# Ledger of designs, part 17: peptides against a protein of PDB entry 5JNO

Target 1, 112 residues: chain A of PDB entry 5JNO
Amino acid sequence: MVAKFQPPPEYQLTAAELKQIVDQSLSGGDLACRLLVQLFPELFSDVDFSRGCSACGFAAKRKLESLHLQLIRNYVEVYYPSVKDTAVWQAECLPQLNDFFSRFWAQREMED

## One batch from the design tools (peptide; made by RFdiffusion4, then SolubleMPNN)

Design b1_p11_5_s4 (from b1_p11_5, 6 letters changed)
Fold by OpenDDE base, seed 4:
Structure b1_p11_5_s4 (fold): chain B 112 residues (1-112), chain A 11 residues (1-11)
Amino acid sequence: as target 1 above (112 residues)
Amino acid sequence: LYSDEEFAKFL
């Protein structure tokens, strides 16, 4: 049996919060990108990126991880159940997430 | 959970 994934409390959206995001979304992929911004603002912050070890010089990386993707997918499935199919998720959402995230930081790096 | 390896192929 496969255990149901539960989001950590800090990433739990209410039905009303999710609905507002969905109402502004044009597709499952678009919803995924909006969820990315709403759930994980730290991934879009220079402050959070610069938060590293003063001793070792380690800095946070601008990358999407498994937890991010799984959380987004869980919410997208609520209104776009077709993404339960991995092939659909990979075709409709993952490329858009990657493009959106990459373009965001590419643009910001040009401004720095 | 969705694996990093699966996502990596889209990068």
Scores: peptide ipSAE 0.058, ipTM 0.759, DockQ to the pose 0.036
Fold by OpenDDE base, seed 1:
Structure b1_p11_5_s4 (fold): chain B 112 residues (1-112), chain A 11 residues (1-11)
Amino acid sequence: as target 1 above (112 residues)
Amino acid sequence: LYSDEEFAKFL
């Protein structure tokens, strides 16, 4: 089923917040990566919550999911309407998101 | 937008 996307309150950016990120962005793909970092810092955390919570043993998963991507795309569309085209989104944003995310964790693994 | 599975296939 297709549902109207509405971001959770914690991921609702004001126009000013979004503009600030856009002003630092060089492209739609770059904007997407910056949004990834700003909206979902938990995806970049080394914190193993199992160390802090023996009862639940929860460990954060480091995975980009459809919800993350949908939210990012919605914001990118505001300033880069071309990403409404799936082909553009796939060519310009998804590869950059993947590269950035994978490189981040690859580097962290090497530094540990 | 792609599902998680579709995204995985694309990458």
Scores: peptide ipSAE 0.049, ipTM 0.751, DockQ to the pose 0.034; fails the geometry check
Fold by OpenDDE base, seed 5:
Structure b1_p11_5_s4 (fold): chain B 112 residues (1-112), chain A 11 residues (1-11)
Amino acid sequence: as target 1 above (112 residues)
Amino acid sequence: LYSDEEFAKFL
């Protein structure tokens, strides 16, 4: 038996915080995008950590990983239970997440 | 954890 998934403390939203995001959302896909920005602001940072740290040379990667998607889906599922169906999640949320994230960095590439 | 293999193709 596997225990219920619990977000790390830094990604734990209160009921009030989540409600505010939901109230601003137009759909499950829109909610997913808003959660992406709220939970993982580091994915939208133009700061290159390798420039600031010669010792470690770490560079942040601009990609979404399984943990990011799982955390977002867990919160979306609270108010949009239909995303428990993988087909709904893939049709309603994943395309919007991808479009939003890719467009963000495409725009930044042209502006920088 | 949810797999990211099905994530859309533009990333």
Scores: peptide ipSAE 0.072, ipTM 0.765, DockQ to the pose 0.040
Fold by OpenDDE base, seed 2:
Structure b1_p11_5_s4 (fold): chain B 112 residues (1-112), chain A 11 residues (1-11)
Amino acid sequence: as target 1 above (112 residues)
Amino acid sequence: LYSDEEFAKFL
């Protein structure tokens, strides 16, 4: 038995909130990128992830995880049902998400 | 549903 996926409360968008983002979007891929910023602003912060553990010296790399992608896709498919097809999702949305996210942090690295 | 490998091509 697999329960229907439900986002945590902090990632739950109302229909009005989602529509506002959609109205600003030019495509499914663009919508995905906008949702990324809106849902997960913490992925774009300069927080030192190693602050909590000075001994290990490990700084968590900023990456998009399965949960992030799943949440974004769930909202995108509301207005772009074609992304229910994995091939469409991988062709139309994932490359744009990847480019957007990677370019953001690449630019940050160049500034340091 | 997703794997990190499926997405992290340029990260």
Scores: peptide ipSAE 0.058, ipTM 0.750, DockQ to the pose 0.040

Design b1_p11_6_s1 (from b1_p11_6, 5 letters changed)
Fold by OpenDDE base, seed 1:
Structure b1_p11_6_s1 (fold): chain B 112 residues (1-112), chain A 11 residues (1-11)
Amino acid sequence: as target 1 above (112 residues)
Amino acid sequence: MLQFERYEELK
């Protein structure tokens, strides 16, 4: 029996919250990026960026991990069921996420 | 709270 994915309590969104985010989203990719900021604000912390310490998890905080992507994808699937197909996820959402996240950090590195 | 404005700032 396959276990149903259940987000940790700190990453749970109500149906109303998710709908509000969806209503502000222009696409599945845009929704994914909004969810990234909503669920994982720690990935955009300037404090973490300025610390520059590999021993404290600095490098990990600058990377989208499988768990982040899986959690975002699960929420995107609610309104965009087609992203259950990996090819669709990789074409429509993943590039948007990577571009948004990489641009953020590239910009911060330039300003540092 | 939903982070709509924050997303726009980071965009």
Scores: peptide ipSAE 0.532, ipTM 0.941, DockQ to the pose 0.868
Fold by OpenDDE base, seed 5:
Structure b1_p11_6_s1 (fold): chain B 112 residues (1-112), chain A 11 residues (1-11)
Amino acid sequence: as target 1 above (112 residues)
Amino acid sequence: MLQFERYEELK
């Protein structure tokens, strides 16, 4: 018996909310990027690096982790079932997610 | 609240 993945309450989207995001999306990859911003706004926050607190884990906030990607993929699959295929997910969604996320932080580094 | 405007700003 394999338990179905259930996102934490903080990352639950209603069917109506997801539908609205899908209606604004141009593709599965675009939907994935919109979901990234919607679900994990903290990954795009400029946290004050001056807090030398090893406990703040800010360095970890600049990486897309497997749990983030899995949650996004679960929602994308609702309207784009083809991403259930790992090869499709890696070709259509992951490159767009990584490009979007890396470009964001690359721009921040150039501002300093 | 949906973050449509936020995404467009970050894109």
Scores: peptide ipSAE 0.535, ipTM 0.941, DockQ to the pose 0.834
Fold by OpenDDE base, seed 3:
Structure b1_p11_6_s1 (fold): chain B 112 residues (1-112), chain A 11 residues (1-11)
Amino acid sequence: as target 1 above (112 residues)
Amino acid sequence: MLQFERYEELK
């Protein structure tokens, strides 16, 4: 048996919180994007950490990592079980997540 | 608090 993925404590949502997000969601893909903003506000921070650390050339990672995607998918599956199918996840949720996230940073780059 | 307004601003 494969161990069920458990989110870190900082990324836990209660059933009530998840339901509230779902109630505002138009689709599984929309839900995924809402979860992205809800769970990972740090990914939308304008803080340039490289400016704060003269010793480290750490550019704030402006990318969605496997952990982010897995956590979002786990929550989406609760109300949209079809995304357990990888093909459905890749067709319905991933493109919306990537488009949403890329648009965000593209807009910020144009404003700077 | 759930970030409903924040999401709407970002989309």
Scores: peptide ipSAE 0.537, ipTM 0.941, DockQ to the pose 0.860
Fold by OpenDDE base, seed 4:
Structure b1_p11_6_s1 (fold): chain B 112 residues (1-112), chain A 11 residues (1-11)
Amino acid sequence: as target 1 above (112 residues)
Amino acid sequence: MLQFERYEELK
């Protein structure tokens, strides 16, 4: 048995909050994308607040890191236990997350 | 606050 997942406080959702998000979701992949926006709004900010020179235009590559994906997956699996299978996660949720995230930034980069 | 509206705007 794997130990119960306990997210950091800043990424903690109550059962009621998670249920509300699930109720609005059409699929596991859709739920994953909703969780991405809910948990990590900073990933959709036009301004990179990471440590660095704001004037030089240096911005770390906007990417979904393993921690982001792990947190999302742990919430998704509560209602879609099939995503515990890596093949299912990679087929159903991961492509939707990547497409959603990459499309967002592709559109924003065209506007800038 | 749940970000339902934000998600709909971003997709």
Scores: peptide ipSAE 0.536, ipTM 0.941, DockQ to the pose 0.891

Design b1_p11_6_s2 (from b1_p11_6, 6 letters changed)
Fold by OpenDDE base, seed 3:
Structure b1_p11_6_s2 (fold): chain B 112 residues (1-112), chain A 11 residues (1-11)
Amino acid sequence: as target 1 above (112 residues)
Amino acid sequence: ALQFAAYEALK
């Protein structure tokens, strides 16, 4: 038996909050992306650390880490249990997450 | 707020 994963308090969603996001979602991948922006606004921060520090972890804030993905997946599973299958997660959610995240920053860089 | 709009625009 494995203990149920408990998200950190700052990333805890109530059933009502999750349902609200789900109601706006059209797919598991869509839900995943909406969860990404909802849970981790810091990954989309406009704070320009590069101007003040060229050697700091600014680049780290522009990366999707395993913990981010794990948290998102756990919430997606509530309404899309098929993503419990790793192959489904990798086919339906991960590409959309990565594409959105990459496009977000690529577009921002072009606007600068 | 901006990131929500950004997603809607990029999706």
Scores: peptide ipSAE 0.372, ipTM 0.894, DockQ to the pose 0.370
Fold by OpenDDE base, seed 1:
Structure b1_p11_6_s2 (fold): chain B 112 residues (1-112), chain A 11 residues (1-11)
Amino acid sequence: as target 1 above (112 residues)
Amino acid sequence: ALQFAAYEALK
């Protein structure tokens, strides 16, 4: 038996917080990207925290991990239940997430 | 805030 996924407390959104994001969203894919930004600002940081905290061994990662995607999908499902279908998730949300994230860092690399 | 602006610009 597999327990239901429970988000870590730092990624737990209230109904009101989620609704606020949904109200700004035009689609499931749009909602997914907004959730990415809201939940994981650390993925968009240029700051190398290891310079400020060598003891913690922090290393910024510029990749979307399965945990990130699962959390986003769980919230998207609340208002767009069709993404429970993996094919729909892969067609409507994943491409938009990946494109946005890739373009974000590609643009930042050109600014360096 | 910066991330939100970035998304609005790139989406």
Scores: peptide ipSAE 0.382, ipTM 0.897, DockQ to the pose 0.380
Fold by OpenDDE base, seed 4:
Structure b1_p11_6_s2 (fold): chain B 112 residues (1-112), chain A 11 residues (1-11)
Amino acid sequence: as target 1 above (112 residues)
Amino acid sequence: ALQFAAYEALK
């Protein structure tokens, strides 16, 4: 069997921190989006790792990767066990995550 | 903080 997934240290939330976010959340999907903001502020910044290196050709990508989604799901499961079901996760959380993330960047790009 | 505000505005 595969060992239980453990969050990297930089994405570890204490029980108190998680509870605080949960207390502000109205649903699993809402919680997921709040976790996205809290865990991965770098996904919402214009900071590019290629800054200062115009020759390396590195481009920062603004997308939700498997690691991001896995971490969020693991925390959501603590208070919304139903998302352990992949179908529920895909119906209740993923669309909200993607919608919010897309809207965020669409708005930012429009205002720039 | 900005991200949180953005979510509250966009959700």
Scores: peptide ipSAE 0.362, ipTM 0.892, DockQ to the pose 0.373
Fold by OpenDDE base, seed 2:
Structure b1_p11_6_s2 (fold): chain B 112 residues (1-112), chain A 11 residues (1-11)
Amino acid sequence: as target 1 above (112 residues)
Amino acid sequence: ALQFAAYEALK
């Protein structure tokens, strides 16, 4: 028996909140990207967290980690069960997530 | 949010 994954409180979405995002989405990959920006705004910020909290020394990194992807996938699966298939997840969602995230920071770099 | 707008611009 495997315990059911429980998102941390800061990344918990109600059914209504999730539905709102789904209603804006055109595909599983699109939904994944929208979840990315909604759940993890810290990944899109130039804010140095170490500046705000010298005691913790935390600094956010500009990369998508396994936990981020797992959380997104869990929510996407609610409305797109096909992404439970790893091949589908890797073909439909991961490329869109990575492309968007990379393009976001590439564009920011170009603007600087 | 700003991130939402950014996604719409880049998608």
Scores: peptide ipSAE 0.370, ipTM 0.896, DockQ to the pose 0.392

Design b1_p11_6_s3 (from b1_p11_6, 5 letters changed)
Fold by OpenDDE base, seed 5:
Structure b1_p11_6_s3 (fold): chain B 112 residues (1-112), chain A 11 residues (1-11)
Amino acid sequence: as target 1 above (112 residues)
Amino acid sequence: MLQFEAYEELK
């Protein structure tokens, strides 16, 4: 048996907070991207204070990992139950998450 | 230059 995924306290959203994000979202994929930004702002920062060195400015690489995606999917499925189907998740959400994240950093590189 | 995350890494 696989235990139901439970987000850590720092990644908990209230029903009101989630609804607010949902109301701003155009689709499940769009919701996923918005959740990515809201839940994991550190992935969009120049410096990672949690894993980096404050003294030398070292920062860990910015990566979307399984934990991030699992958390996002858990919230998305509340309003888009179809993403419980892996095929739907891979077709509707993952490509948008990947595109959004990649484009974000590509854009930042061009601005530097 | 930053590396892009591959789609397969998101699975």
Scores: peptide ipSAE 0.023, ipTM 0.635, DockQ to the pose 0.042
Fold by OpenDDE base, seed 1:
Structure b1_p11_6_s3 (fold): chain B 112 residues (1-112), chain A 11 residues (1-11)
Amino acid sequence: as target 1 above (112 residues)
Amino acid sequence: MLQFEAYEELK
């Protein structure tokens, strides 16, 4: 039996925290992008973690993965229940998330 | 969490 998804403690938002983000959001897609930045700042870090660990040379992957998306979607659903419909999620939120994330790194690439 | 302004800067 697959357990119900539970976010790790570092990705658990209180109702008040989520409400603050929602109050600044213009849409479900906008909310999704704000959640992306707020929950996963490591995905936007320019820090080469290999510099921090000489032993392992670990570098964080800058990839938006299914687990990230699932968590974001779960929070978005609280205020935009229509995204429970996969078609709505794919039309309203995923494109904005992808565009935002890709543009961020495209800009960084040009600056470097 | 990042400050809300961080999103606006990235947007």
Scores: peptide ipSAE 0.041, ipTM 0.759, DockQ to the pose 0.749
Fold by OpenDDE base, seed 2:
Structure b1_p11_6_s3 (fold): chain B 112 residues (1-112), chain A 11 residues (1-11)
Amino acid sequence: as target 1 above (112 residues)
Amino acid sequence: MLQFEAYEELK
């Protein structure tokens, strides 16, 4: 059996917090993007932070990484269990996350 | 082991 992934305390959402985000979300992909912003605000800053997992030594950079995606997916699965299917996750959430993140920084580059 | 999707695959 594969051990359950537990988010570090910094990325632990209460049921109420998650529900609030879900209530604002239009889809699983939209939820994923909202979770991205909520969980990892440092990815949207010009300043890098040392925030990360104490167990793995992860340090937050302005780069969307696998650990970020896994954390987001875990929460999305609560309300959109279909994303447990990797094909669904890759079709519905990953492209939206990529587009959102890329567009954000592309836009920021133009504004600066 | 947990498997992670690579963001870089979408770039």
Scores: peptide ipSAE 0.033, ipTM 0.666, DockQ to the pose 0.039
Fold by OpenDDE base, seed 4:
Structure b1_p11_6_s3 (fold): chain B 112 residues (1-112), chain A 11 residues (1-11)
Amino acid sequence: as target 1 above (112 residues)
Amino acid sequence: MLQFEAYEELK
């Protein structure tokens, strides 16, 4: 049996919440970026998640992971079904997500 | 609460 991908409770959006984001979106890629900010604000924060572990020294990396991308894709598919096609997802959404995320941190690094 | 303007601010 293939397990259906389900978002964890902390990343579950209601239909109304998703609709509000969609209404502001200009494209599937734009929607993806808006979802990135909405779902994962921790990826845009300077919060040190390792504050409690001075012993291990492990700092959480600000990186887009497969789980983040899959969650975003699941929501984008609701209003842009074409992204169910992997080629469309890779052409329309992934580049915009990566560019948006990388530009954000590149800008912040330059300002620090 | 949803961050409606967050995306625009982060561009």
Scores: peptide ipSAE 0.034, ipTM 0.722, DockQ to the pose 0.832

Design b1_p11_6_s4 (from b1_p11_6, 6 letters changed)
Fold by OpenDDE base, seed 5:
Structure b1_p11_6_s4 (fold): chain B 112 residues (1-112), chain A 11 residues (1-11)
Amino acid sequence: as target 1 above (112 residues)
Amino acid sequence: MLRFEEFERLK
């Protein structure tokens, strides 16, 4: 029995919420980036350096972890079934996600 | 919650 991935309640989108994002998306990769911002706005927030651990908090918030990517992939898969293939996911969505995320933080680094 | 379009406008 393959365990069906169950997103945490905090990241459970309704069909209507997902459809709204999809209606604004131009591709699977674009949808993935839109979902990244919608689901995980904390990954784009400046770390409050006043909260204790400069070494642990900043590095963790600037990394796309496997759970983030899996959750995004699950939603993208609903409208772009081809991303069920790992090769397609790695070619079409992951580069766009990484580029989008890295460009955001590169711009912030130049502003400091 | 910040929407993608709002986020893109803040860049």
Scores: peptide ipSAE 0.229, ipTM 0.840, DockQ to the pose 0.458
Fold by OpenDDE base, seed 2:
Structure b1_p11_6_s4 (fold): chain B 112 residues (1-112), chain A 11 residues (1-11)
Amino acid sequence: as target 1 above (112 residues)
Amino acid sequence: MLRFEEFERLK
């Protein structure tokens, strides 16, 4: 039995919270983008997290990591079971996530 | 926490 992935407590959504996001979503890809904002607001912050980690010179990389994507996918599949298929996830959700995230930062760079 | 709609308006 593959142990079901349990998100860290800071990324745990209740059924009610998830439903609220779903009710606002137009598609699985839209849901994924909404979850990205709800779960990981730090990825959209200009706050240099490098100021807090004097030991890890990793500026909070403005990149979606596998853990972020896995967490989002786990929630999306609750209402869109088809994303359990990697091909569906890659066609319907990943491009929208990447486009959404890239557009956000591209716009911020133009405003600076 | 900023809502998705607030992020969309900042775009």
Scores: peptide ipSAE 0.239, ipTM 0.848, DockQ to the pose 0.505
Fold by OpenDDE base, seed 3:
Structure b1_p11_6_s4 (fold): chain B 112 residues (1-112), chain A 11 residues (1-11)
Amino acid sequence: as target 1 above (112 residues)
Amino acid sequence: MLRFEEFERLK
């Protein structure tokens, strides 16, 4: 039995919350980007957590981690079951997520 | 909470 991936409680979405995001989404890739913003607003914060924790050398890496991607994929699968296929996930969702996230930070770096 | 549409407008 492959244990179903359980998101941390802070990243749980109800069916109603997910549906609300889906209703605004144009595609699986668009849904993925919307979920990224909704689930992980901390990834878009200008707050250098690196300056606040002198004790944890955790430079708040402006990077999408495997946990973020897995959580997003799990929710996208509910309405776009084709992303269960890794090839579809990699073609339709991952490039959009990465481009969206990288462009966001690239623009912020140009404004400073 | 920033909305997705607000982020897309930054593009």
Scores: peptide ipSAE 0.244, ipTM 0.852, DockQ to the pose 0.483
Fold by OpenDDE base, seed 4:
Structure b1_p11_6_s4 (fold): chain B 112 residues (1-112), chain A 11 residues (1-11)
Amino acid sequence: as target 1 above (112 residues)
Amino acid sequence: MLRFEEFERLK
């Protein structure tokens, strides 16, 4: 029995908040991208939280990690239960998330 | 707070 995924408190959405995002979404992939921006605004910031280590050069890897993707998937599943199928998630949501995220940073690199 | 609408141009 896989334990039900429980988001950390800082990433908990109410039913009303989630519904609001869903009402603005046109697809599961679109919803996923909207959730990405809503849940993880820090992933779109140049602020390296590593203010404490000038020496380690860890640019916070501008990368979508497994936890981010799992959280997004968990919320998308509420309205698009088909994404419980890994093949559907990989075909419909992951490419859109990765493209959206990569385009954001590519644009920022061009502006800097 | 960042809003998705601010990034729609990236699609």
Scores: peptide ipSAE 0.248, ipTM 0.859, DockQ to the pose 0.471

Design b1_p11_7_s1 (from b1_p11_7, 5 letters changed)
Fold by OpenDDE base, seed 4:
Structure b1_p11_7_s1 (fold): chain B 112 residues (1-112), chain A 11 residues (1-11)
Amino acid sequence: as target 1 above (112 residues)
Amino acid sequence: MSLEELQVDLA
């Protein structure tokens, strides 16, 4: 039995907030991408979160981690229950998330 | 991060 994922407080959406995003979404994959932007704006920022540590020289990486994906999936499941199936999630949502995220940063790199 | 890496993380 897999433990139920509980979003951290900073990523907890109200029913009204989620509905607003859903109303703008055309599909589960589209919803996933919109949730990505709304929940994790830091992944789309030029601001290096390691900026607070000028001495460590750690290069912050912008990547989609398991926690991000799990959180997005949980919200998508509310309105698109089919993504509870891992195969559906991997076929319908993950490619769109990856494409959206990759294209965003590819574009930003070209603008520099 | 590649799609393959994302899928592996969820497997």
Scores: peptide ipSAE 0.052, ipTM 0.752, DockQ to the pose 0.037
Fold by OpenDDE base, seed 2:
Structure b1_p11_7_s1 (fold): chain B 112 residues (1-112), chain A 11 residues (1-11)
Amino acid sequence: as target 1 above (112 residues)
Amino acid sequence: MSLEELQVDLA
């Protein structure tokens, strides 16, 4: 039996917080993108925390990893239970996440 | 990052 995934405290959203994001979302994919920004702002920062944080040594990466996607999916499922189906997740959410994330950094690179 | 890479992460 597999235990239910529990997000770390820093990624725990209250029902009210999640509802606020949902109210601004137009679709499951849009919700996923908004959750990406809300949960993981470090993925959209040029700041290298590895040099600034001697305590944790955390290095910000401009990369979406399995943990990020898993956390996002968990919250999306609350209001869009269809994404429990992997095929739906891959068709509706992942492309939008990829496009949003890739476009963000592509645009930033062109501006610099 | 490519869509394929994202899918691999979830596989």
Scores: peptide ipSAE 0.053, ipTM 0.754, DockQ to the pose 0.039
Fold by OpenDDE base, seed 1:
Structure b1_p11_7_s1 (fold): chain B 112 residues (1-112), chain A 11 residues (1-11)
Amino acid sequence: as target 1 above (112 residues)
Amino acid sequence: MSLEELQVDLA
């Protein structure tokens, strides 16, 4: 059996923290995007940490990984249980996450 | 990153 997903401690939100984000959200997809920004600000950074620490081999990742998506989905399910259905998750949340993330970096590329 | 890549990550 596969153990139920447990978020790392740095990504554990309290009920109050989650409610604050939900109160600002217009939909499940919007909530997903807000969670993306709140939980993973490092995915939106232009900072090349390797310049400051070449020895550590740190490279900033600018892609969403399965763990990111699983964590976001877990929180979205609290207020939008319908996303437990994979088809709903793929139709309502993933496109918005993709568009938001892609547009962000496309805009940053234009500013370079 | 494309939508299909996101879906693959969830599979």
Scores: peptide ipSAE 0.053, ipTM 0.755, DockQ to the pose 0.039
Fold by OpenDDE base, seed 5:
Structure b1_p11_7_s1 (fold): chain B 112 residues (1-112), chain A 11 residues (1-11)
Amino acid sequence: as target 1 above (112 residues)
Amino acid sequence: MSLEELQVDLA
């Protein structure tokens, strides 16, 4: 028996919150990108924590991890059940997530 | 991060 994935409290969206995002989305891939920004704003932070804390050497991690992707997929499946198929998820959502995230930071790097 | 890395993480 496979245990149902339960998101941490800080990533638990209400039906109303999710509906608002869905209403603005044009596709499953678009929804995935909007969820990425909504759920994990820390991945888009310009704050240089390593500069702020020389003692601990802390630096912000700017990469998507399995937990991030799984959370996004779980919410996308609510309104786009087709992404339960891994091939659909990999064709429709993952490329858009990658392009959006990579281009965001590439653009930021060019501005400096 | 590359698309390939994302797909690996999800698998």
Scores: peptide ipSAE 0.056, ipTM 0.760, DockQ to the pose 0.040

